# Ledger of designs, part 1: peptides against a protein of PDB entry 3C2G

No score or structure here was measured in a lab: all are predicted.

Target 1, 209 residues: chain A of PDB entry 3C2G
Amino acid sequence: IRTFDLLGLLLHDSDAIDGFVRSDGVGAITTVVQYPNNDLIRAGCKLLLQVSDAKALAKTPLENILPFLLRLIEIHPDDEVIYSGTGFLSNVVAHKQHVKDIAIRSNAIFLLHTIISKYPRLDELTDAPKRNRVCEIICNCLRTLNNFLMMWIPTPNGETKTAGPNEKQQVCKFIEIDILKKLMSCLSCEGMDTPGLLELRSTILRSFI
Unless a header shows other numbers, all headers, positions and changes below count from the first letter of the chain.
Peptide ipSAE is a variant of ipSAE made for these designs: the mean of its two directions, with the distance scale d0 fixed at 1.0 Angstrom where the peptide's residues are scored. Compare it only between designs on the same protein; published cut-offs may not carry over.
The geometry check fails a fold that doesn't show the stated peptide or that is severely misdrawn somewhere.

## One batch from the design tools (peptide; made by RFdiffusion4, then SolubleMPNN; aimed at target 1 N140; its pose is not in this set)

Design b1_p8_3_s1
Fold by OpenDDE base, seed 3:
Structure b1_p8_3_s1 (fold): chain B 209 residues (1-209), chain A 8 residues (1-8)
Amino acid sequence: as target 1 above (209 residues)
Amino acid sequence: SLPPLPVA
């Protein structure tokens, strides 16, 4: 745990982060978080989030790492683990079709729905830090979903991937009124990626209209 | 089914 804290202090610039990732730092973290210690898991996932936008990740195989992280998020009720894990997921799938495919095959769409569904409405949360954290988690999930949905929107060039029947069914769950209300509630949170949420809303509408 | 955790 203290080691991860030290690493977090050292990884304060992009060059240090890239150096860590090039040295298989992501693999090292995933090895460590396999031990059944909640504090260690929390610290490790936080460190994963910190390196999740590193350029060096383009050369890092995620075929084993990503399914592991998705499973960890699925079974862990800890908001900090969920925050870090969904943040990592949203960053690594961005602009990476191969990573999106791995995530989707690993049941990511259903998992994202499950995560959003388990949290109360933001207006029911009186504790501001908790409310903000939940909002961030929902935003991470929705940003990831947007990245998936964008694959199935026709481009001007006429080539589009078609979602499979299972993916379509899983996506349809996001038009549930409870999910839509949570999406809209995130737009009222200060400091959130409002443009990204509006883009998702547009993408959802385009996917179902 | 999620893949099993990699065996350390």
Scores: peptide ipSAE 0.012, ipTM 0.613, DockQ to the pose 0.031
OpenDDE base, seeds 1, 2, 4, 5: peptide ipSAE 0.010, 0.011, 0.010, 0.010; ipTM 0.603, 0.626, 0.571, 0.588; seed 4 fails the geometry check

Design b1_p8_5_s1
Fold by OpenDDE base, seed 2:
Structure b1_p8_5_s1 (fold): chain B 209 residues (1-209), chain A 8 residues (1-8)
Amino acid sequence: as target 1 above (209 residues)
Amino acid sequence: MLKVRKAR
């Protein structure tokens, strides 16, 4: 715990973060969060989120790290872990085709649906901190999905990957009425990226046309 | 160009 707090205090600039990632800092955190200590897991996942935008992650082997993190956010009961883990996933797949491919092969699209599905509607949450955290998790899942969908949208330059039949079927689950209601409820939360959620809604709908 | 947005 104190070690991750100290590391978080040293990782204030992009060069320090990138240096930490180049020194296998993500692998080191991933090793430490394998211990069955929730406070350690929470602190480690928070630190993963802090480094999740590092340029050095494009050169980091994520073949073991990413499937481990996906399993952690599938089963862990703590919303702070889920928040940090889904935030890390969203950022790490951003602009990195090989990382998207690892995540998709590791059933990430279905996992994002499962995570959104396990939470109640935001209008059923009376506690404002809990409601906001659940909204942020749903937004992280949906942003991650958008980063996958962007791979299959025709670009003017003619380089289009086609989604496989399994990926299409997994994406189809996000048009379920309960998922759409949760997406719409996130649009009513204060401080949320409402333009980004509307853009995602448009991207989802366009992926079925 | 759809902007990839960062998690906060």
Scores: peptide ipSAE 0.078, ipTM 0.765, DockQ to the pose 0.145
OpenDDE base, seeds 1, 3, 4, 5: peptide ipSAE 0.066, 0.073, 0.081, 0.073; ipTM 0.753, 0.761, 0.767, 0.755; seed 4 fails the geometry check

Design b1_p8_5_s3
Fold by OpenDDE base, seed 2:
Structure b1_p8_5_s3 (fold): chain B 209 residues (1-209), chain A 8 residues (1-8)
Amino acid sequence: as target 1 above (209 residues)
Amino acid sequence: MLKVRKAK
């Protein structure tokens, strides 16, 4: 705990974050969060989120790290861990094709659907902090999905990758009425990335045309 | 260009 607090105090600028990542800081965190201590896991995942946009992550081998994190957010009951982990995933796959490929091969699309499906409807949550955290998790999942879908959108001047049949089938699950209702409920939450959710909605719909 | 938004 104290070590992560100290690291959090050192990681206030992009150069310090990038230096930490270049020194295998992400690997170090993932080693530490393997211990069955929820406070340690929470602190470690929070630190992962803080470094998740580092430029050095483009040069970091994530083949072992990313499958581990995906397994953690699949099974861990703590919303703070899920929030941090899905936030890390969303940021780390952003602009990095090789990381997207690792995530997809590690069943990330289906996992995102599973995470969203585990949470109740936001209208059933009376506690505002809990409701907001659940909304943020759903938004992180949906943002991650959007980052995947963007690979398969035809660009006028680019080589478009085609989604495989399995990926298409997994994406189709996000048009289920329950998922769509949860997406729509997130649009009503204050401080949410409403433009990003609307973009995703458009991207999903375009993926089926 | 679709802006990849950062998770907070």
Scores: peptide ipSAE 0.106, ipTM 0.793, DockQ to the pose 0.147
OpenDDE base, seeds 1, 3, 4, 5: peptide ipSAE 0.081, 0.080, 0.068, 0.094; ipTM 0.768, 0.770, 0.690, 0.783; seed 5 fails the geometry check

Design b1_p8_6_s2
Fold by OpenDDE base, seed 1:
Structure b1_p8_6_s2 (fold): chain B 209 residues (1-209), chain A 8 residues (1-8)
Amino acid sequence: as target 1 above (209 residues)
Amino acid sequence: LEVLELEE
């Protein structure tokens, strides 16, 4: 526990973060968070988020790490774990086709929908810190989804990956009225990536035309 | 365009 807090305090330098990742730091965190301690899991997932933009991740095998993290956020009912885990997922899939493919094969699209569906509407949350955290989680899920959908948008050059039938069915769930209402509620939150959420809305609509 | 990384 205290070790991850200490690492999180020390890893403010990009070279230090990159050095940690090159030393299999992500694998070390995922090993430690296998123990059933909520504080340890929370601290470990937060540290994963802090290193999720490291350049060294491009050379790190994620085939075992990513499925484990997806399972962890599926079963652990902790907003801080879900926030950190979805933030990590969003960052590691960005600009990395191979990592997107691992996430999708690991049922990430379904999981993202499940996470968004389980949270209440933001207008029902009276506590501002809780409301903001839920908004951030939903935004992380939707950002990750946008990065997946972009793979299947036809380019002018005619070469597009086609989503499989299962992926198409899972994507169709995001046009549910409840999901769309939650997306719109996130657009009203201050400090959110409003351009990114608007892009996602456009991408979702284009995926069904 | 892919969505940018989360700024913390």
Scores: peptide ipSAE 0.035, ipTM 0.598, DockQ to the pose 0.000
OpenDDE base, seeds 2, 3, 4, 5: peptide ipSAE 0.028, 0.008, 0.006, 0.016; ipTM 0.583, 0.479, 0.500, 0.551

## One batch from the design tools (peptide; made by RFdiffusion4, then SolubleMPNN; aimed at target 1 K100; its pose is not in this set)

Design b2_p20_1_s1
Fold by OpenDDE base, seed 2:
Structure b2_p20_1_s1 (fold): chain B 209 residues (1-209), chain A 20 residues (1-20)
Amino acid sequence: as target 1 above (209 residues)
Amino acid sequence: FEELEKKIEEKVEELLKKLE
């Protein structure tokens, strides 16, 4: 635990972060977080978030890492793990078609729906730190979802993959009434990605219905 | 737990040496 905290303090420079990633730092973290220690898992996921925008990740195989992280988020009802994990996910899928494909094949769309559905409405959260953390998690989910949807939006160049029937069904779950009520409760939260929410809704309505 | 911490420290030290 202390070691991950120290690493987090040392990895402020982009070159150091890239060096860590090139040295299989992400693989090392994922090995460590396999141990059933919540503090270790939190620290490891936080470190993953810190390196999640590293340029070196574009060259890092994520076929084993990403499914593991998704499973970790699924089984750990820990806001810090979920925050860090969804933050990592949102960063690593950005502008990376291959990584998006891995995540989607690993049921990431359904997982994100589950995460949003499990949290209470933001207007029901009186504790400001908790509310803010949940808001950040929802924003991470929205950013990730919008990144996924971009793969299936027709580009001017005419080369778009079509979403499979399962993916379309999973995406359409985000316009069901219960999830919409949940997402609407977020609009009043300071720091909410309101544009991202509107983008998600608009994209689903235009391209998936 | 101590053995795990030691393994983590060793791995981190290895990674730090690769960054030098």
Scores: peptide ipSAE 0.021, ipTM 0.559, DockQ to the pose 0.012
OpenDDE base, seeds 1, 3, 4, 5: peptide ipSAE 0.016, 0.017, 0.016, 0.019; ipTM 0.363, 0.411, 0.396, 0.525; seed 4 fails the geometry check

Design b2_p20_4_s3
Fold by OpenDDE base, seed 4:
Structure b2_p20_4_s3 (fold): chain B 209 residues (1-209), chain A 20 residues (1-20)
Amino acid sequence: as target 1 above (209 residues)
Amino acid sequence: DEELKKLQEELKEKLDKILA
């Protein structure tokens, strides 16, 4: 735990972060967080989030790392773990088709739905820090989902992937009334990525058409 | 609630076309 905290303090700039990632730092973190200690898991996931936008990740194999992280998020009810994990996910899938594919194969879409479903509506949360954290988690989920859907939007200039029927069904779960209510409630949160939510809406409407 | 219903209907319509 202390080591992760210290590492987080040392990783201030992009060069340091890239150096850490090139040295298989992500793999090292994922190895350590396999130990069943909640504080360690929190610290490790937070560190993952800190390095999640590293350019060096484009050259890092994530075939074993990403499924592990997704499973970790699935089994932990900890908001901080979920926040860090979904933040990591949203960043690592950005502009990386192969990473998106790994995430989708690892049931990420369904997991995102599960995460959103798990939390109460924001208006039911009286604790401001909790409400803000939940809002951030939902934003991470929405951004990730948007990145997935963007792969399946036909573009004039290139071949687009076709989502399978399972993926389509998983996406359809996001139009459930309870899910939509939760998404809309995020619009009232200060600091919420409202443009991102609107972008997701637009992306869903254009997907596969 | 009205806005939510409208959004839901719009999404449903589009997704139905995708799944057809």
Scores: peptide ipSAE 0.027, ipTM 0.560, DockQ to the pose 0.352
OpenDDE base, seeds 1, 2, 3, 5: peptide ipSAE 0.025, 0.025, 0.023, 0.027; ipTM 0.564, 0.566, 0.585, 0.551

Design b2_p20_5_s1
Fold by OpenDDE base, seed 2:
Structure b2_p20_5_s1 (fold): chain B 209 residues (1-209), chain A 20 residues (1-20)
Amino acid sequence: as target 1 above (209 residues)
Amino acid sequence: SWFEELQEKLKKKIEELLKE
């Protein structure tokens, strides 16, 4: 745990982060978080988030890592794990079709829906730190979803991938009334203006464009 | 396109929500 914290403090430079990733740092973290220690899992996922935008990830095979992380998020109802994990996911799928495909095959769309469904409305949360964390989690989920949706948006050039039947069905779950009410509440909530909420609102609006 | 259809469905549902 302390090692991850220390490592996180040392990885402030993009080159250092890339070096860590190129040295299979993501794989190493993934190995460590397999131990049934919640603190270790939290620390590991936080470190994953920290390196999730590394350029070197484009060359890192994620076929084994992503499914594991998604499963970890699924089975650990820990806000910190979910925050870090969804943050990692949102960053690693960005602009990377191959990674998006891995995530989708690993039931990521359904998982994102499950996560959003399980958390309460922001306006029902009185604890500001908790509310902010939930806001960030939902934002991560929607950002990831938007990244997936981008694959299926028709381009002016007519080149678009077609979503499979299962993907279509899973995406349609996000337009269910309960989810929509929750998302709309994020847009309309007052007295909670934070950078995180602004980002969430922006992310929600992107889903409607 | 499916995406356009999805957007339209979403729009309709939001409109319904706003009327409540």
Scores: peptide ipSAE 0.375, ipTM 0.881, DockQ to the pose 0.738
OpenDDE base, seeds 1, 3, 4, 5: peptide ipSAE 0.363, 0.372, 0.362, 0.370; ipTM 0.875, 0.881, 0.875, 0.879

## One batch from the design tools (peptide; aimed at target 1 L49)

Design b2_p26_4 (made by RFdiffusion4)
Pose (drawn by RFdiffusion4):
Structure b2_p26_4 (pose): chain A 208 residues (1-190, 192-209), chain P 26 residues (1-26)
Amino acid sequence: IRTFDLLGLLLHDSDAIDGFVRSDGVGAITTVVQYPNNDLIRAGCKLLLQVSDAKALAKTPLENILPFLLRLIEIHPDDEVIYSGTGFLSNVVAHKQHVKDIAIRSNAIFLLHTIISKYPRLDELTDAPKRNRVCEIICNCLRTLNNFLMMWIPTPNGETKTAGPNEKQQVCKFIEIDILKKLMSCLSCEMDTPGLLELRSTILRSFI
Amino acid sequence: DELNEITNKIKERQEEEEEEEEEEEE
């Protein structure tokens, strides 16, 4: 845990996190967090969140790491882990088609739907720290969804990709009535929460 | 609080990279 904390302090900028990724740091973190201990898992995922915007992640073999992290997000009961995992997911799929492909084959879009749907409306959360966390989680999920949807919107540049049935059923769940009600309620609930502004802006983008 | 600080550092790195790309294009 202290090693994770120390690496977190050392990796202050882009060059450092890219150096860590080229040294197989992401594979090392994911291997270690297989140990069933929540403090250790919370610390490893915090560091993964920190290095998630690394351009070197375009070169790292993610065929095994990514499905493992999606499974962890799916079953781990604590919000800090979910926050870190979904934050990592949002950055790791960004600008990387083959990585989006891995995530789709592992049902990443279906998982985003499940993560958003499990939380009550933001007005039903009393403690401010927890409400802000659910708000940032939902924001992370929708930012990941938006990085996917770019593939299938007609671009005059000429890269009109066709969605397979697998991608179709996952994306179409986001027009089911339950999640639309929840998403529209985040847009209008009445809520002093620092992450609310970014969340509402991201929701509008998801609908667009 | 630590996680929010990490998120803010990520956003700052992304904004610095975008400013460097705009300068290279100019």

Design b2_p26_4_s1 (made by RFdiffusion4, then SolubleMPNN; from b2_p26_4, 10 letters changed)
Fold by OpenDDE base, seed 5:
Structure b2_p26_4_s1 (fold): chain B 209 residues (1-209), chain A 26 residues (1-26)
Amino acid sequence: as target 1 above (209 residues)
Amino acid sequence: SELEEIEELRKKLREEEKEEEEEEEE
């Protein structure tokens, strides 16, 4: 626990973070969070989030890391773990086709839907810290989903992949009325990427249905 | 409209947050 906090304090600049990642720091964290200690898991996931935008991650094999993290998020009911884990996921898949493919093969789309489904509408949460954390989690999920969807949207100069039938079916779950209501409630949060969320919804409706 | 609904929800949440902050300071 204290070790991860200390490491977080030492990683203040991009070069230090990159150095940590190049030294298999992500692998080291994932090894530690395999132990059944909630405090250790929280601290480790938080540190993962802190290094999740490192340039060196583009050269880091994530084939063993991502499936493990996704499973951890799936089984752990802790909002802090889910926040950090979904934050990590959203950052590592950004602009990285290979990482997106690993996540999708690891059932990430369905997991994102499950996470959103488990939380109440934000207007039903009376505790402001809890409401804000849930909003952030849902934002992380939606950002990740949007990154996946971009793979299947034609670009003027890009080769477009077609979503498989299973992926299409999983994406279509995000237009369920209860999910849409939750997404609408998230738009009420300050700092929410409202244009991005609306674009995501529009993309699902126009391109996947 | 959808935009009006979002604005109303934002207003409500900001008011609730302000009330909670005022209660914590007392």
Scores: peptide ipSAE 0.030, ipTM 0.510, DockQ to the pose 0.020
OpenDDE base, seeds 1, 2, 3, 4: peptide ipSAE 0.022, 0.027, 0.022, 0.019; ipTM 0.513, 0.508, 0.520, 0.484

## One batch from the design tools (peptide; aimed at target 1 H12)

Design b2_p27_4 (made by RFdiffusion4)
Amino acid sequence: AAAAAALAAALAALAAAVAAALAARAA
Pose (drawn by RFdiffusion4):
Structure b2_p27_4 (pose): chain A 208 residues (1-190, 192-209), chain P 27 residues (1-27)
Amino acid sequence: IRTFDLLGLLLHDSDAIDGFVRSDGVGAITTVVQYPNNDLIRAGCKLLLQVSDAKALAKTPLENILPFLLRLIEIHPDDEVIYSGTGFLSNVVAHKQHVKDIAIRSNAIFLLHTIISKYPRLDELTDAPKRNRVCEIICNCLRTLNNFLMMWIPTPNGETKTAGPNEKQQVCKFIEIDILKKLMSCLSCEMDTPGLLELRSTILRSFI
Amino acid sequence: XXXXXXLAAALAALAAAVAAALAARAA
C-alpha cells in the first residue's frame, strides 16, 4: 500500500506516468490487486486512475488487464473502487480503437448501464461526500459511453463504421425508459454538489 | 557495513526524488 502511495507521489506528470506504463506498471498493479484486501484494492485502483491518461496505454497489451478490471468494477461493492475503475475506463478507451474493441467484447457498454442504474436519484442522497461520488461515477460512465459512440456516427471524412449486433444491443439499452428517467432526473433535481455541473454537461452530450 | 552504507545512499536518493516530485507539483 505504501508502495502504491509513494508511486502516486512520484508520478507527477505525463513523462513519469508514461515511464511507468512502459515499465509494465499497469500490469503490475492489476496483478497485485487480485489479493482480497480492500485497502490494498482501493490503493491500487487509485494509482490506476492516476496513470489512466497515459498515451503509452495505446501500446500496452490490454487484452487481459481490461477484462479483469471490468469484472472488478462489476462485483466490488465499494464506491471508491467503482469511481477509480470507471475513471480509468473512460481514459483508457479514449483515442484507441483496438482498446474500445477489447472493452466491447467484454461487455463494457452493458456494464456502464448496470453501474448507472444501481444508484438512487441524486436528490435521495443525504451525505454530501457520497452524493458527489455517485455524481462523479455517473459522469465517468457517460464519458466512457461518449468515447464509444463516436465510432458509429457518420463522419464525412469517411470512417463510417458499422456496428455489430453485440454493440447494438448494448448501446440500445441506453434508450430504455428506466435509465432515461434517471438521466433526465440528474438534469433537473433541486443540490449543492461540486460535480453536478460537469455531470449535466456530459448528459447533454450523451443524448446528442 | 558496506551493505548499510549502500542502503543509506539509496534512501537519500529516493528522498531527493520525492522532494523534487513534490516541488514540481507545487509549481

Design b2_p27_4_s1 (made by RFdiffusion4, then SolubleMPNN; from b2_p27_4, 7 letters changed)
Fold by OpenDDE base, seed 5:
Structure b2_p27_4_s1 (fold): chain B 209 residues (1-209), chain A 27 residues (1-27)
Amino acid sequence: as target 1 above (209 residues)
Amino acid sequence: DAAAAAAAAAAAALAERLAAALAARAE
């Protein structure tokens, strides 16, 4: 209860968040989420999501944190853990080549496919809160995938990294008809990042051309 | 349960770090 109230106060204070991250706050969260307590894991992953865009996070070593978080998302069936963890992943890989490389080496591409594959189609979900949460999870996964694919698209002014054969094979799973149907169902949901989903579609097409 | 006590202590230490980060902005 008190941790959640303090979290609500931090949500509006970028300087306090940045101060917390500079004081090894992400290491402290990582210690907390190692305990086999679902409420503590949920709270810790929500806090990770809240600090995931902090400026100080660019100076934080994520080599010990990302593999652990990816394993946590893989083994926990909790939508709130998956939502927060995929949201954290999406934000921390943005514009950071080193962090993308850690995530990819930690089997993140396959994990994202596994998450999307486990959820039902959004048109099969009658409960609006559950449908919206599943939609947000799928979008976090797809935005993370877009961030990975962008590393392998030639830019006019830079050496692009080539995707390895394993990464190419894992990316090819996202063009499966079931995954494409789930992507299309997300485009029909209200309040969605429709521009981000259209960007991913364009990025996928450019990766296969 | 020793695991429940350790989890509660870790949650308390995290709450203290969050409170300290909030207080350090007010200075």
Scores: peptide ipSAE 0.341, ipTM 0.835, DockQ to the pose 0.172
OpenDDE base, seeds 1, 2, 3, 4: peptide ipSAE 0.275, 0.250, 0.340, 0.307; ipTM 0.809, 0.800, 0.835, 0.823

Design b2_p27_6_s3 (made by RFdiffusion4, then SolubleMPNN; its pose is not in this set)
Fold by OpenDDE base, seed 5:
Structure b2_p27_6_s3 (fold): chain B 209 residues (1-209), chain A 27 residues (1-27)
Amino acid sequence: as target 1 above (209 residues)
Amino acid sequence: SAARRREERFKLIKELIEKLKEEAKKL
């Protein structure tokens, strides 16, 4: 725990963050969070979120890291871990096609659906801090999904990846009535990334029509 | 100098990474 706190204080600029990532810092965190210690898992995932925008992640092998993190956020009961993990995922896949491919092969699309499905509607949450955290988790999931769907939008330069049948089926689960109700409840919540949700809607329409 | 402070910070980051790896082996 103390080591994570010290790292968090040192990693306050892009150069330090990139230096940490180039020094196998992400691999070190993922090694530590493999052990069943909730305090270490929470601290490690928080630090992962803090470094998740590092440019050096584009050159970091993530084939062993991402599948592990996806499994962690699938099974861990702590909303703080889920928040940090989904935040890391949303940032690390951004602008990195090879990272998106690793995540998709690791069943990330279905996992995002599972995470959204486990939470109640925001209007059913009376505790404001919890409601806000759940809202942020759902937004992280939707941002990640948007980043995946953008791969299948035609670019002006002509090379469009086509979503496979499995990916299409996984995306279709997000149009379930219960999921849509949760998404709508998020749109009505103050402080939501409403622009991000609208971008996702636009991306869905452009990807599948 | 600013360069020296940067180098010292990177050294400390590397030491803390190694410490994390060592602590993980004890769990």
Scores: peptide ipSAE 0.444, ipTM 0.883, DockQ to the pose 0.903
OpenDDE base, seeds 1, 2, 3, 4: peptide ipSAE 0.438, 0.440, 0.442, 0.436; ipTM 0.882, 0.882, 0.883, 0.881

